# Peptides against a protein of PDB entry 3QIS: the designs that were tried, part 322

Target 1, 334 residues: chain A of PDB entry 3QIS
Amino acid sequence: PSLELSRREFVFENVKFRQLQKEKFQISNNGQVPCHFSFIPKLNDSQYCKPWLRAEPFEGYLEPNETVDISLDVYVSKDSVTILNSGEDKIEDILVLHLDRGKDYFLTISGNYLPSCFGTSLEALCRMKRPIREVPVTKLIDLEEDSFLEKEKSLLQMVPLDEGASERPLQVPKEIWLLVDHLFKYACHQEDLFQTPGMQEELQQIIDCLDTSIPETIPGSNHSVAEALLIFLEALPEPVICYELYQRCLDSAYDPRICRQVISQLPRCHRNVFRYLMAFLRELLKFSEYNSVNANMIATLFTSLLLRPPPNLMARQTPSDRQRAIQFLLGFLL

## One batch from the design tools (peptide; made by RFdiffusion4, then SolubleMPNN)

Design b2_p28_6_s3 (from b2_p28_6, 10 letters changed)
Fold by OpenDDE base, seed 4:
Structure b2_p28_6_s3 (fold): chain B 334 residues (1-334), chain A 28 residues (1-28)
Amino acid sequence: as target 1 above (334 residues)
Amino acid sequence: MEEDKELVEEIEKEMKELREKYLEELKK
């Protein structure tokens, strides 16, 4: 069996968070026998492609003289955004199209990724005084390393933040302020806020706006801005409540004094973001007659974003743990 | 709650100053 491929080299320029790109090619059975094709893992790989890449179809049968279109889909989700922002991963892959009892055909995937404030740590973002797209990639790496070291120092309670020659970190990421300040100004009376989905096109415009500018106003509907805040919080590599404090939050969920003490132990940026978000959400709840938002809905929605179980415990989360997590947040909303 | 108002006011001040600085840099 043999295949003819219309193309073997694919370039994905300016790949962005949550923006699907597609490249297509044709495979043709120029043989005299039916053939089965599949994308197969390379040596030592578990998957045929990187997490941000997909082939569709990834396998199939071709009759003699049959042709099929294959789509190569590049999509950076929350699961791939952090490693692409850091430059740990790149828009580079090799696909192996295997023909049963035939040859292997190699496809080269290349391109460039444009960094996003989405999927960047709170600590790194607090050091970014400019839009992330204005920050050199080399400096992004340094900011992430410095952010990790400061988080560790803050958790250890050992060293005051060295007021040294580095510009003082922001109290919160500017991107969170931009989103929350917009919602506070324009969305407090918005009916079904956080209940109505945003528009995908508007979400992309909001992401691009936050990545490239410090705007006076965020584009899109209040629903799209609200959903962008949820996406931002979901995409954080470390949740607003650090994984190290997750269990203590659950254990304290019914004691509001202990809950406040647990929050006081968060790294400064995480603590400030938490308090800032809770202040906003309490303000939003004052307008419940207009926006149909209630504390139980907000607590349920934001619990999954702010108080995520550590990856090692995710499979073990009980309904009781979820209820405690909701109760923990309710103690800051009421 | 009062401590959270102070934090919000500090954030708003810092962020306004940051935005002003950014807008001044864009004019050069």
Scores: peptide ipSAE 0.670, ipTM 0.961, DockQ to the pose 0.878
Fold by OpenDDE base, seed 3:
Structure b2_p28_6_s3 (fold): chain B 334 residues (1-334), chain A 28 residues (1-28)
Amino acid sequence: as target 1 above (334 residues)
Amino acid sequence: MEEDKELVEEIEKEMKELREKYLEELKK
C-alpha cells in the first residue's frame, strides 16, 4: 500500500491560549489495495501527538483512489498552557502517519506560541509589572525559577529578602486585580453572575487584553469577565491554595480559626490572592437579591478552582473531601 | 475582615500606581 500526501509541513503561527487553529491536508490511496492509516506514537511516546495537537481523523481506511481530508487542530488548553508559557514545550511536533503493511509518513509541525498570563504562576505574575507579551521569554523563565525559590522560602517561613522597592513583587497579579476590580465595579448587580457562560469571542478578547495591556476597562460582558476569572484560576499551574496545604484545609474545614491559620501559611502572593478573592466574593454576596448569587453556589464553584487535590492524590476526591473543601471556603464567605 | 479591607486598599493603590506608570511609558 502507498499514500500520497498533499502536504507534510505545517506551520502554526501565533498560537494563543484557547484559540483553535486548523490546518488541513489530503491523503490519497494511490495504490491498488485498500489501506488502513493511523497516526502512531513515536518511539518512547505514549501519544501520537503533543497534548495541544490532534488529527481528525486520526485513523481510517482508504479504498484504491480514495482521498480523505485530515485536519490538524492546534488548541492550547489549560493542560498545555503552562509548559508553553515557560518555553519547556514549543509548537513543534512530528506526526507519524503509519500505513498498515506500508511505510511511515512523517509530518512536521512547527510554529510559535504567544505567552499568556493564563497558565502562568501567581508568583511569576506578581513579578510582572508589564503585560506578559512585553516580557522577554528568557525573563519569563527566570521569573518562574525565582518564583519557585521564593515560594519555597515562604513556605519554610524564611524571612523574605528585603528586595528593593523597585523589584518588590506586586501584592497580587495585575490580571487578577483587573478582573476582580471590573467585577466589583460593574457586576455586583449582574443577574446570574458566574452561572451564565461568557461569549467565546469576548473571552478571547479578554485574554488578549490581559496579555497585551493594562486596560482601564476589560472588554466584554460581565459574564465573560466572570468566566475569564474562572478560566484564569483554573489555568493556574499551582492553585491559589497551594497543594502543600490542601489536606490541612480539608482537616480544618469545620474550624474557622484553624482555616485562617492555614491560609496565613500560604506564600504571600497566594495568600493575598485568596484574601482578595474572598473579599470580593463576600461583597458580591451582599447583592444576592440582585445577582442571584448565594454562598453555597459560590463556594461550590470556587472550591474546584482554588482548592485542588495534589497531582499525586490522583484518587478522585471523595464526596466527604469535596464537602470539606466547600465548607472550608464557606468559612470565608459567611 | 478589617485586615482584608486594608489589603484591598493596598492592592488598589499599588495597581493604580502601576497602571499610571504603564500609561506614562506608552506615551513615550
Scores: peptide ipSAE 0.671, ipTM 0.961, DockQ to the pose 0.865
Fold by OpenDDE base, seed 1:
Structure b2_p28_6_s3 (fold): chain B 334 residues (1-334), chain A 28 residues (1-28)
Amino acid sequence: as target 1 above (334 residues)
Amino acid sequence: MEEDKELVEEIEKEMKELREKYLEELKK
């Protein structure tokens, strides 16, 4: 069996978080026998492609003289965004198109990724006084390394070392302030806030706005701005409540005094973001007659974002653990 | 509650100053 491929080299320019890009090519059976094709892993890989790449179809049959279109889809989700932001991974891959009882065909994937404040650590963002697209990638790496050290010192209750000549970190990420300040000003009376989805085009505009500027106003509907806040919190590599405190939050869920003590042990940026979000959500709840928002809805929604189980426990979360996590958050909303 | 209000006021001040500085830099 043999195949003809219309293209073997693919370039994905300016890949962004949550922005789907597609490139298409054709494969044709130029032989006289039916053939089965599949994308296969390389010798050391578990998957035929990186997590941000997909082929559709990834397998199929071709009759003699049959042609099929294959889509190569590049999509950076929350699962790939952090690694791409740090430059640990890149928009580069090699796909192996295998023909059963035939030869392999190699496809080259290349391109560039544009960093996002989405999927960047709270610690790094607190040190980032400019839009992320203005920050050199080398400086992003340094900011993440420094942020890791600050997190560890905070968790170990080590005395803050003296004011070394590093610029004082922000109290919270500017991106969180931009989203929350907008929602506070414009969305407190918005009916069905956090219940109605945003528009995908508006979400992309909001992401691009936060990555490239410090605006006076965020573009899009209140629903899109609200959803962008949820997406931001979901995309954090470390949740607002650090994984190390997850179990203590569950254990304290019915004691509001212990809950406050647990939050006080968060790294400064995480603690400030948590307190800032809770202050906003409590303010939003005062307008429940207008926005249809209630404490149980908000606690249920935000608990999954702010108080995520550690990766090793995700598959083991019980309904009781979920209820404790909701109860923990309710103690800050009421 | 009062401590959270103080934090919000501090954040608002810091962020306004940051935005003003950024907008001044864009005008140069």
Scores: peptide ipSAE 0.667, ipTM 0.960, DockQ to the pose 0.884
Fold by OpenDDE base, seed 5:
Structure b2_p28_6_s3 (fold): chain B 334 residues (1-334), chain A 28 residues (1-28)
Amino acid sequence: as target 1 above (334 residues)
Amino acid sequence: MEEDKELVEEIEKEMKELREKYLEELKK
């Protein structure tokens, strides 16, 4: 069997978080026999492509002289954004298109990723006094590494950050402030806030706005700004409540005093973000007659974002654990 | 709750100053 490929090199320029890009190519059976094609893993790889890449179709049959269009879809989700922001991964891959009883065809994927504040750590963002797109990628790596080290120091030593020659970190990420300040000013009376989805185009504009500027106002509807906050919290490499404190939050869920003590043990940026979000959500709940938002809805929604189970415990999360997690947040909303 | 109000006020101050500085830099 033999295939002809219309293209073998693909370049995805300016890849962004949650922005789908598509490149298409044709494969044609120029042989005399039917053939089965499939994208196959390379030696030692578990998948035929990186998590941000997909081929559609990834397999199929071609009769002699048949042609099929294959779409190469690049989509950076929450699962890939952090690794791309840090430069640990890149928009580079090689796909192996295997022909049954035939040869392999190699496709080269390349491009560039544009860093996002989405999927960046709270610690790194607190050190970032400019839009992320103005920060050199090398400095982003250093900020993530330094963020990890300071988080460990904060958890272990309660050592006041030495007022050394490093610029004082922000109390919270500017991106969180921009989102929350906007929602506080304009969305407290918004009916069905956090219940109505935003517009995908507006979400992309909000992401781009936060990545490239410090605006006076965020573009888009209140629903899109609210969803952008949810997406931001979901995309965090570590949730606002650090994984290390997850079990203690569940264990304390019915003791408000212990709950507050657990939160006090969070790294400064995580603690401040948590308190800031809880303050906002309590304010939003005062307008429940207008926005149809209640404490149970908010607690249920934000629990999955703020108090995620550690990856090793995800498979073991019980309905009781979820209820305890909700109860933990309710103690800060009421 | 009062401690959270103080934190919000501190955040708002810091962020307004940050935004003002950023907007002044963009005008040069």
Scores: peptide ipSAE 0.665, ipTM 0.961, DockQ to the pose 0.889

Design b2_p28_6_s4 (from b2_p28_6, 9 letters changed)
Fold by OpenDDE base, seed 1:
Structure b2_p28_6_s4 (fold): chain B 334 residues (1-334), chain A 28 residues (1-28)
Amino acid sequence: as target 1 above (334 residues)
Amino acid sequence: MEEDEQLVKEIKEEMEALREKYLEEKKL
C-alpha cells in the first residue's frame, strides 16, 4: 500500500491559550489495494502527539483512489498552558502516519506560543508589574523560580525575606484585580452571574486584553468577565488554596476559627487573593435579591476552583470531602 | 471582615498607581 500526502509541514503561528487553530491536509490512496492508516506513537512516547495537538480523523480506511481530509487541531487547554508559558514545552511535534503493511510518513509540526497570565502562578504574577506579553521569556523563568522559593519559605514560616534585593511583589496579581474590580463595579446586580456562560469571542478578547495590557475597562459582558475569572482560577498551576493546606481545610471545615488560621498560613499572594475573592463574593451575596446568586451556589462553584485536591488525592475525593470543602468556603461567605 | 475591606482598599490603591504608571510609560 502507498499514500500521497498533500502536505507534510505545518506551522502554527501565534498559538494562544484556548484559541483553536486548524490546519488541513489530504491523504490519498494512490495504490491498487485498500489501506488502513493511523497516527502512531514514536518509540519512546505513549501518545501519537503532544496534549495540545490532535489529528481528526486519527485513523481510517481508504479504498483505492480514495482521498480523506485530515484536520490537525492545535488547542492549548488548562492542562498544557503552564508548561508552554514556562517554555518547558514548545509548539513542536513530529507525527507518524503509519500505513498498515506499508511505510511511515512523518509530519513536522512547528510554531510559536504566546505566553498567558492564565496558567501562570500567583507568585510569578505578583512579581509581574507589566503585561506578560511585555516580559522577556528569560525573566518569566526567573520569576517562576523565585516564586517557588518564596512560596516554600512562606509555608515553612521561615524568616521574612530580606527587603533589599527584589522589587516588592504586588499584593495580588493585576489580572485578578482587573477581573474582580470590574465585577465589583458592574456585576453585583447582574442576574444569573456565574450561571450564564460568557461568549467565546469575548472570553478570547478578555484573555488577550489581560495578557497584553493594563486596561481601564475589561471588554465584554459581565457574564464573560465572570467566566474569565473562573477560567483564570481553574488554569492556575497551584490553586488559590495551596495543595499543602487542602486536608487542613477539610479537617477545619466546621470550625471558623481554625479555618481562618489555615488561611493565615497561605503564602502572601495566595492569602491575599483568597481574602480578596471572599470580599468580592460576600459583596455579590448582598445583592442576592437582584442577581439570584446564593451562598450555596457560590461555595459549590468556587470550591472546585479554589480548594482542589492534590493530584495524588484527586481519584480519592469522596462526596464527604467535597461537602467539607464547600462548608469551608461557606464559613467565609456567610 | 473589616481587615478584608482594608485589604480591598489597599489593593485598589496599589493597582490604580500601577495602572497610572503603566499608561504614562505607554505615552512616552
Scores: peptide ipSAE 0.709, ipTM 0.964, DockQ to the pose 0.872
Fold by OpenDDE base, seed 4:
Order: C-alpha cells, then structure tokens, then sequence
Structure b2_p28_6_s4 (fold): chain B 334 residues (1-334), chain A 28 residues (1-28)
C-alpha cells in the first residue's frame, strides 16, 4: 500500500491560549488495495503528538482511490499553557503517519507560541509591571525562577522579602486587579453573574487585552469578564490556596479562627489574591437581591478553583472533602 | 473584614499608579 500526502510541513504562527488553529491536508490511497492509516507514537513517546496537538481523524481506512481530509488542530488548554509560557515546551512536533504493511510518513509541525498571563504563576505575575507580551522571554524565565525561590522562602517563614530585589512585587497580579476592579465597578448588579456563560469571542478579546495592555476598561460583557476571571483562576499552575495548605483548609473548615490562620500562612501574593477575591465576593453578595447570586453557589463555584486538591489526591476527593472545602470558603463569604 | 477593605484600597492605589505610569511610558 502507498499514500500520497498533499502536505507534510505545517506552521502554526502566533499560537495563543484557548485559540484553536487548524491546518488541513489530504491523504490519498494511490494503491490498488485498501489501506489502514494511523498516527503512531515516535520511539520512546507514549502519544502520537504533544498535548496541544490533535489529528482528526487520527486513524482510518482508505479504499483504492479514496481521499480523506485530516485536520491538525493546535489548541493550548490550561493543561499545556504553563509549559508553553515558560518555554519548557514549544510549538514543534513530528507526527508519524503509519500505513499498515506500508511506509511511515513524517509530518513536521512548527510555529511560535505567544505567552499569556493565563497559566503564569501568581508570583511571576506580581513581578510583571508590564503586559506579558511586552516582557522578553528571557526575563519571563528569570521571573519564574525568582518567583519559585521567593514562594519557597515565604512558605519557610525564613527571610523577609529581600528589599534588595530591584522592584517590589505587586500586591496582586495586575490582571486579577483588572478583572476584579471591573466586576466591582460594573457587575455587582448584574443578574446571574457567574451563572451565565460569556461569549467566546469576548473571552478571547479579554485574554488578548490582558496579555497586551493595561486597559482603562476591559472589553466585553460582565458575564465574559466574570468567566475570564474563572478561566484565569483555573489556569493557574498553583491554585490561589497552595496545594500544601489544602488538607489544613479541610481540617479547619468548621473553625473560622483556624481558617484565618491557615490563610495567613499563604505566600504574600496568594494571600492577597485570596483576600481580594473574598472582599469582592462579599461585596457581590450584598447585592444578592439584584444579581440573584447566593453564597452557596459562589462557594461551590470558587472552591473548585481556589482550593484544588493536590494532583496526587484529585482521584481521592470524597463528597465530605468537597463539603469541607465549600464550608471553608463559606466562612469567608458570610 | 476591615483589613480586607484596606487591602482593596491599597491594591487600587498601587494599580492605578501602575496604569498611569504605563500609559505615560506609552506616550513617549
């Protein structure tokens, strides 16, 4: 069996977080026998492609003289955004299109990724005084390394912030302030806030706005701004409540004094973000008669974002643990 | 609660100053 491929080289320029790109090519059975094709893992790989890449279809049968269109879909989710922001991964791959009892055909994937404030650590973002797209990639790496070291020092209670770091970190990421300050100003009376989904086009505009500017106003509806905040919190590599404090939050869930003590032990940026979000959510709840938002809904929604189980415990989260996590957050909303 | 209202004010002041500085630098 043999295949003819219309294209073998694919370039994905300016790949962005949550922006789907598609490139298509055709494969044709120019043989006289039916053939089965599949994308197969390279030597030592577990998957036929990187997590941000997909082929559709990834396998199939072709009759003699049959042609099929294959879509190569590049999509940076929350699961790939962090490693692409750091430059640990890149928009480069090689796909192996295998033909049963035939040859292997190699496809080259290349391109560039544009960094996002989404999927960047709170610590790194607190050091970014400019939009992430204005920060040189080399400086992003340095900011991430320095941020990790300061987080670790803060958790160890060892060293006051070395006043010798040339620029004092922000109290919170500017991106969180932009989102939350907008919601404070414009969304406290918004009916069904956090219940109504945003518009996908507006979400992309908000993401691009936060990555490229410090605007006076965020574009889009209050629903889109609210959903952008949820997406931001979900995409954080470390949740607002650090994984190390997860169990202590659950254990303290019914003692408001211990809950406050646990939060006081968060790294400064995480603690400030938590307190700032709680202040916003309490303000939003004062307008519950207007916005139809209630504490149980908010606590349920934000608990999954702010108080994520550590990756090793995700599969073991009990209904009791979820209820404790909700109760922990309720103690800051009421 | 009062401490969080103070934090909200301090964040706002810091961020407004940051935005102003950024917008001034973009005009140059």
Amino acid sequence: as target 1 above (334 residues)
Amino acid sequence: MEEDEQLVKEIKEEMEALREKYLEEKKL
Scores: peptide ipSAE 0.711, ipTM 0.964, DockQ to the pose 0.869
Fold by OpenDDE base, seed 5:
Structure b2_p28_6_s4 (fold): chain B 334 residues (1-334), chain A 28 residues (1-28)
Amino acid sequence: as target 1 above (334 residues)
Amino acid sequence: MEEDEQLVKEIKEEMEALREKYLEEKKL
């Protein structure tokens, strides 16, 4: 069997978080026999492609002289954004298109990723006094390393070493402030806030706005700004309540005094973000008659975002654990 | 609660100053 490929090199320029890019190519059976094609893993890989890439179709049959279009879809989700922001991963891959009883065809994927504040740590963002797109990639790496060290120092209650010439971190990420301050100003009376989805185009504009500027106003509807906040919280590599405190939050869920003590042990950035979000959500709940938002809905929604089970416990989360997690947040909303 | 209202004010003041500085630097 033999295939002809219309293209073998693909360049995905300016790949962004949650922005789908597609490149298409054709494969043609130029042989005299039917053939089965499939994308196959490389020798040491479990998957045929990186998590941000997909081929559609990834397998199929071609009759002699048949042609099929294959789409290469690049999509950076919350699962790939952090490793792309750090430069640990890149928009580079090699796909192996295998032909049954035939040869392999190699496809080269290349491109560039544009860093996002989405999927960046709270600690790193607190050190970013400029939009992330204005920060050199080398400095982003340094900021993530410094963020890890500060998280560890904070958790260990280590005395900050003398703040050398390092600028004081922000109390919260500017991106969280931009989102929450907008919602605080304009969305408290918005009916069905956090229940109505945003527009995908507006979400992309909001992401681009936060990545490239410090605006006076965020573009888009209140629903899109609210969803952008949810997406931001969902994309965090470490949730607002650090994984190390997850079990203690569940264990304390029915004691509001212990709950407050657990939150006080968060790293400064995480603690400030948590308190700032709770202040906003309590304000939003004062307008429940106008916005149809209630504490149980908010606690249920934000629990999955703020108080995630550690990856090793994800598969073990019980309905009781979820209820305890909701109860933990309710103690800050009521 | 009062401590969180104070935090909201401090965040706002810090962020407004940051935005002002950023917008000034962008005009140069």
Scores: peptide ipSAE 0.713, ipTM 0.965, DockQ to the pose 0.860
Fold by OpenDDE base, seed 3:
Structure b2_p28_6_s4 (fold): chain B 334 residues (1-334), chain A 28 residues (1-28)
Amino acid sequence: as target 1 above (334 residues)
Amino acid sequence: MEEDEQLVKEIKEEMEALREKYLEEKKL
């Protein structure tokens, strides 16, 4: 069996977070026998492609002289955004198109990724006084490394943050302020806030706006701005409540005094973001008669974003753990 | 609560100053 491929080299320029790109090619059975094709993992890989790449179809049968179109889809989700922002991963891959009893055909994937404030750490973003697209990639790496070291020092209470550094970190990421300040100003009376989905085009505009500028106003509907906040919180490599404090939040969930003490132990940026979000959400709840937003809905929604189980606790949260997590957050909303 | 209201105010003041500085630097 043999295949003819219309193309073997694919370039995905200016790949962005949550922006789907597609490249297509044809495979043709130029043989005299039916063939099965599949994309197969390379040596030592578990998957045939990187998490941000997909082939559709990834397998199939071709009769003699049959042709099929294959789509190569590039999509950077929350699961790939952090490693692409740091430059740990790149828009580069090799696909192996295997033909049963035939040859392997190699496809080269290349391109460039444009960094996003989505999927960047709170610590790095607090050091980032410019839009991420204006920050050199080398400096982004340094900011992430420095951010990790400062987070650890803060959690260990070993070194007071030397307030004497000429460039103090921001109290919160500017991106969080832009989103929350917009919602605070314009969305407190918005019916079904956080319940109505945003528009996908508006979400992309909001992301691009936050990545490239410090705007006076965020574009899009209040629903799109609200969803962009949820997407931002979901995409954080470290949740607003650090993984190290997760269990202590659950254990303290019914003691409001201990809950406040746990939050006081967060790194400064995480603590400030948490307190800022809670202040906003409490304000939003004052308008519950207008916006139909209640504390239980908000707590249920934000708990999954703010208080994630550590990656090493791959066990699904028990219903009890989820209830404790919600109760923890409710103690800051009521 | 009062401490959070103060934090919200301080964040606003810091961010407004940051935005102003950024917009000034973009005009140069």
Scores: peptide ipSAE 0.705, ipTM 0.963, DockQ to the pose 0.855

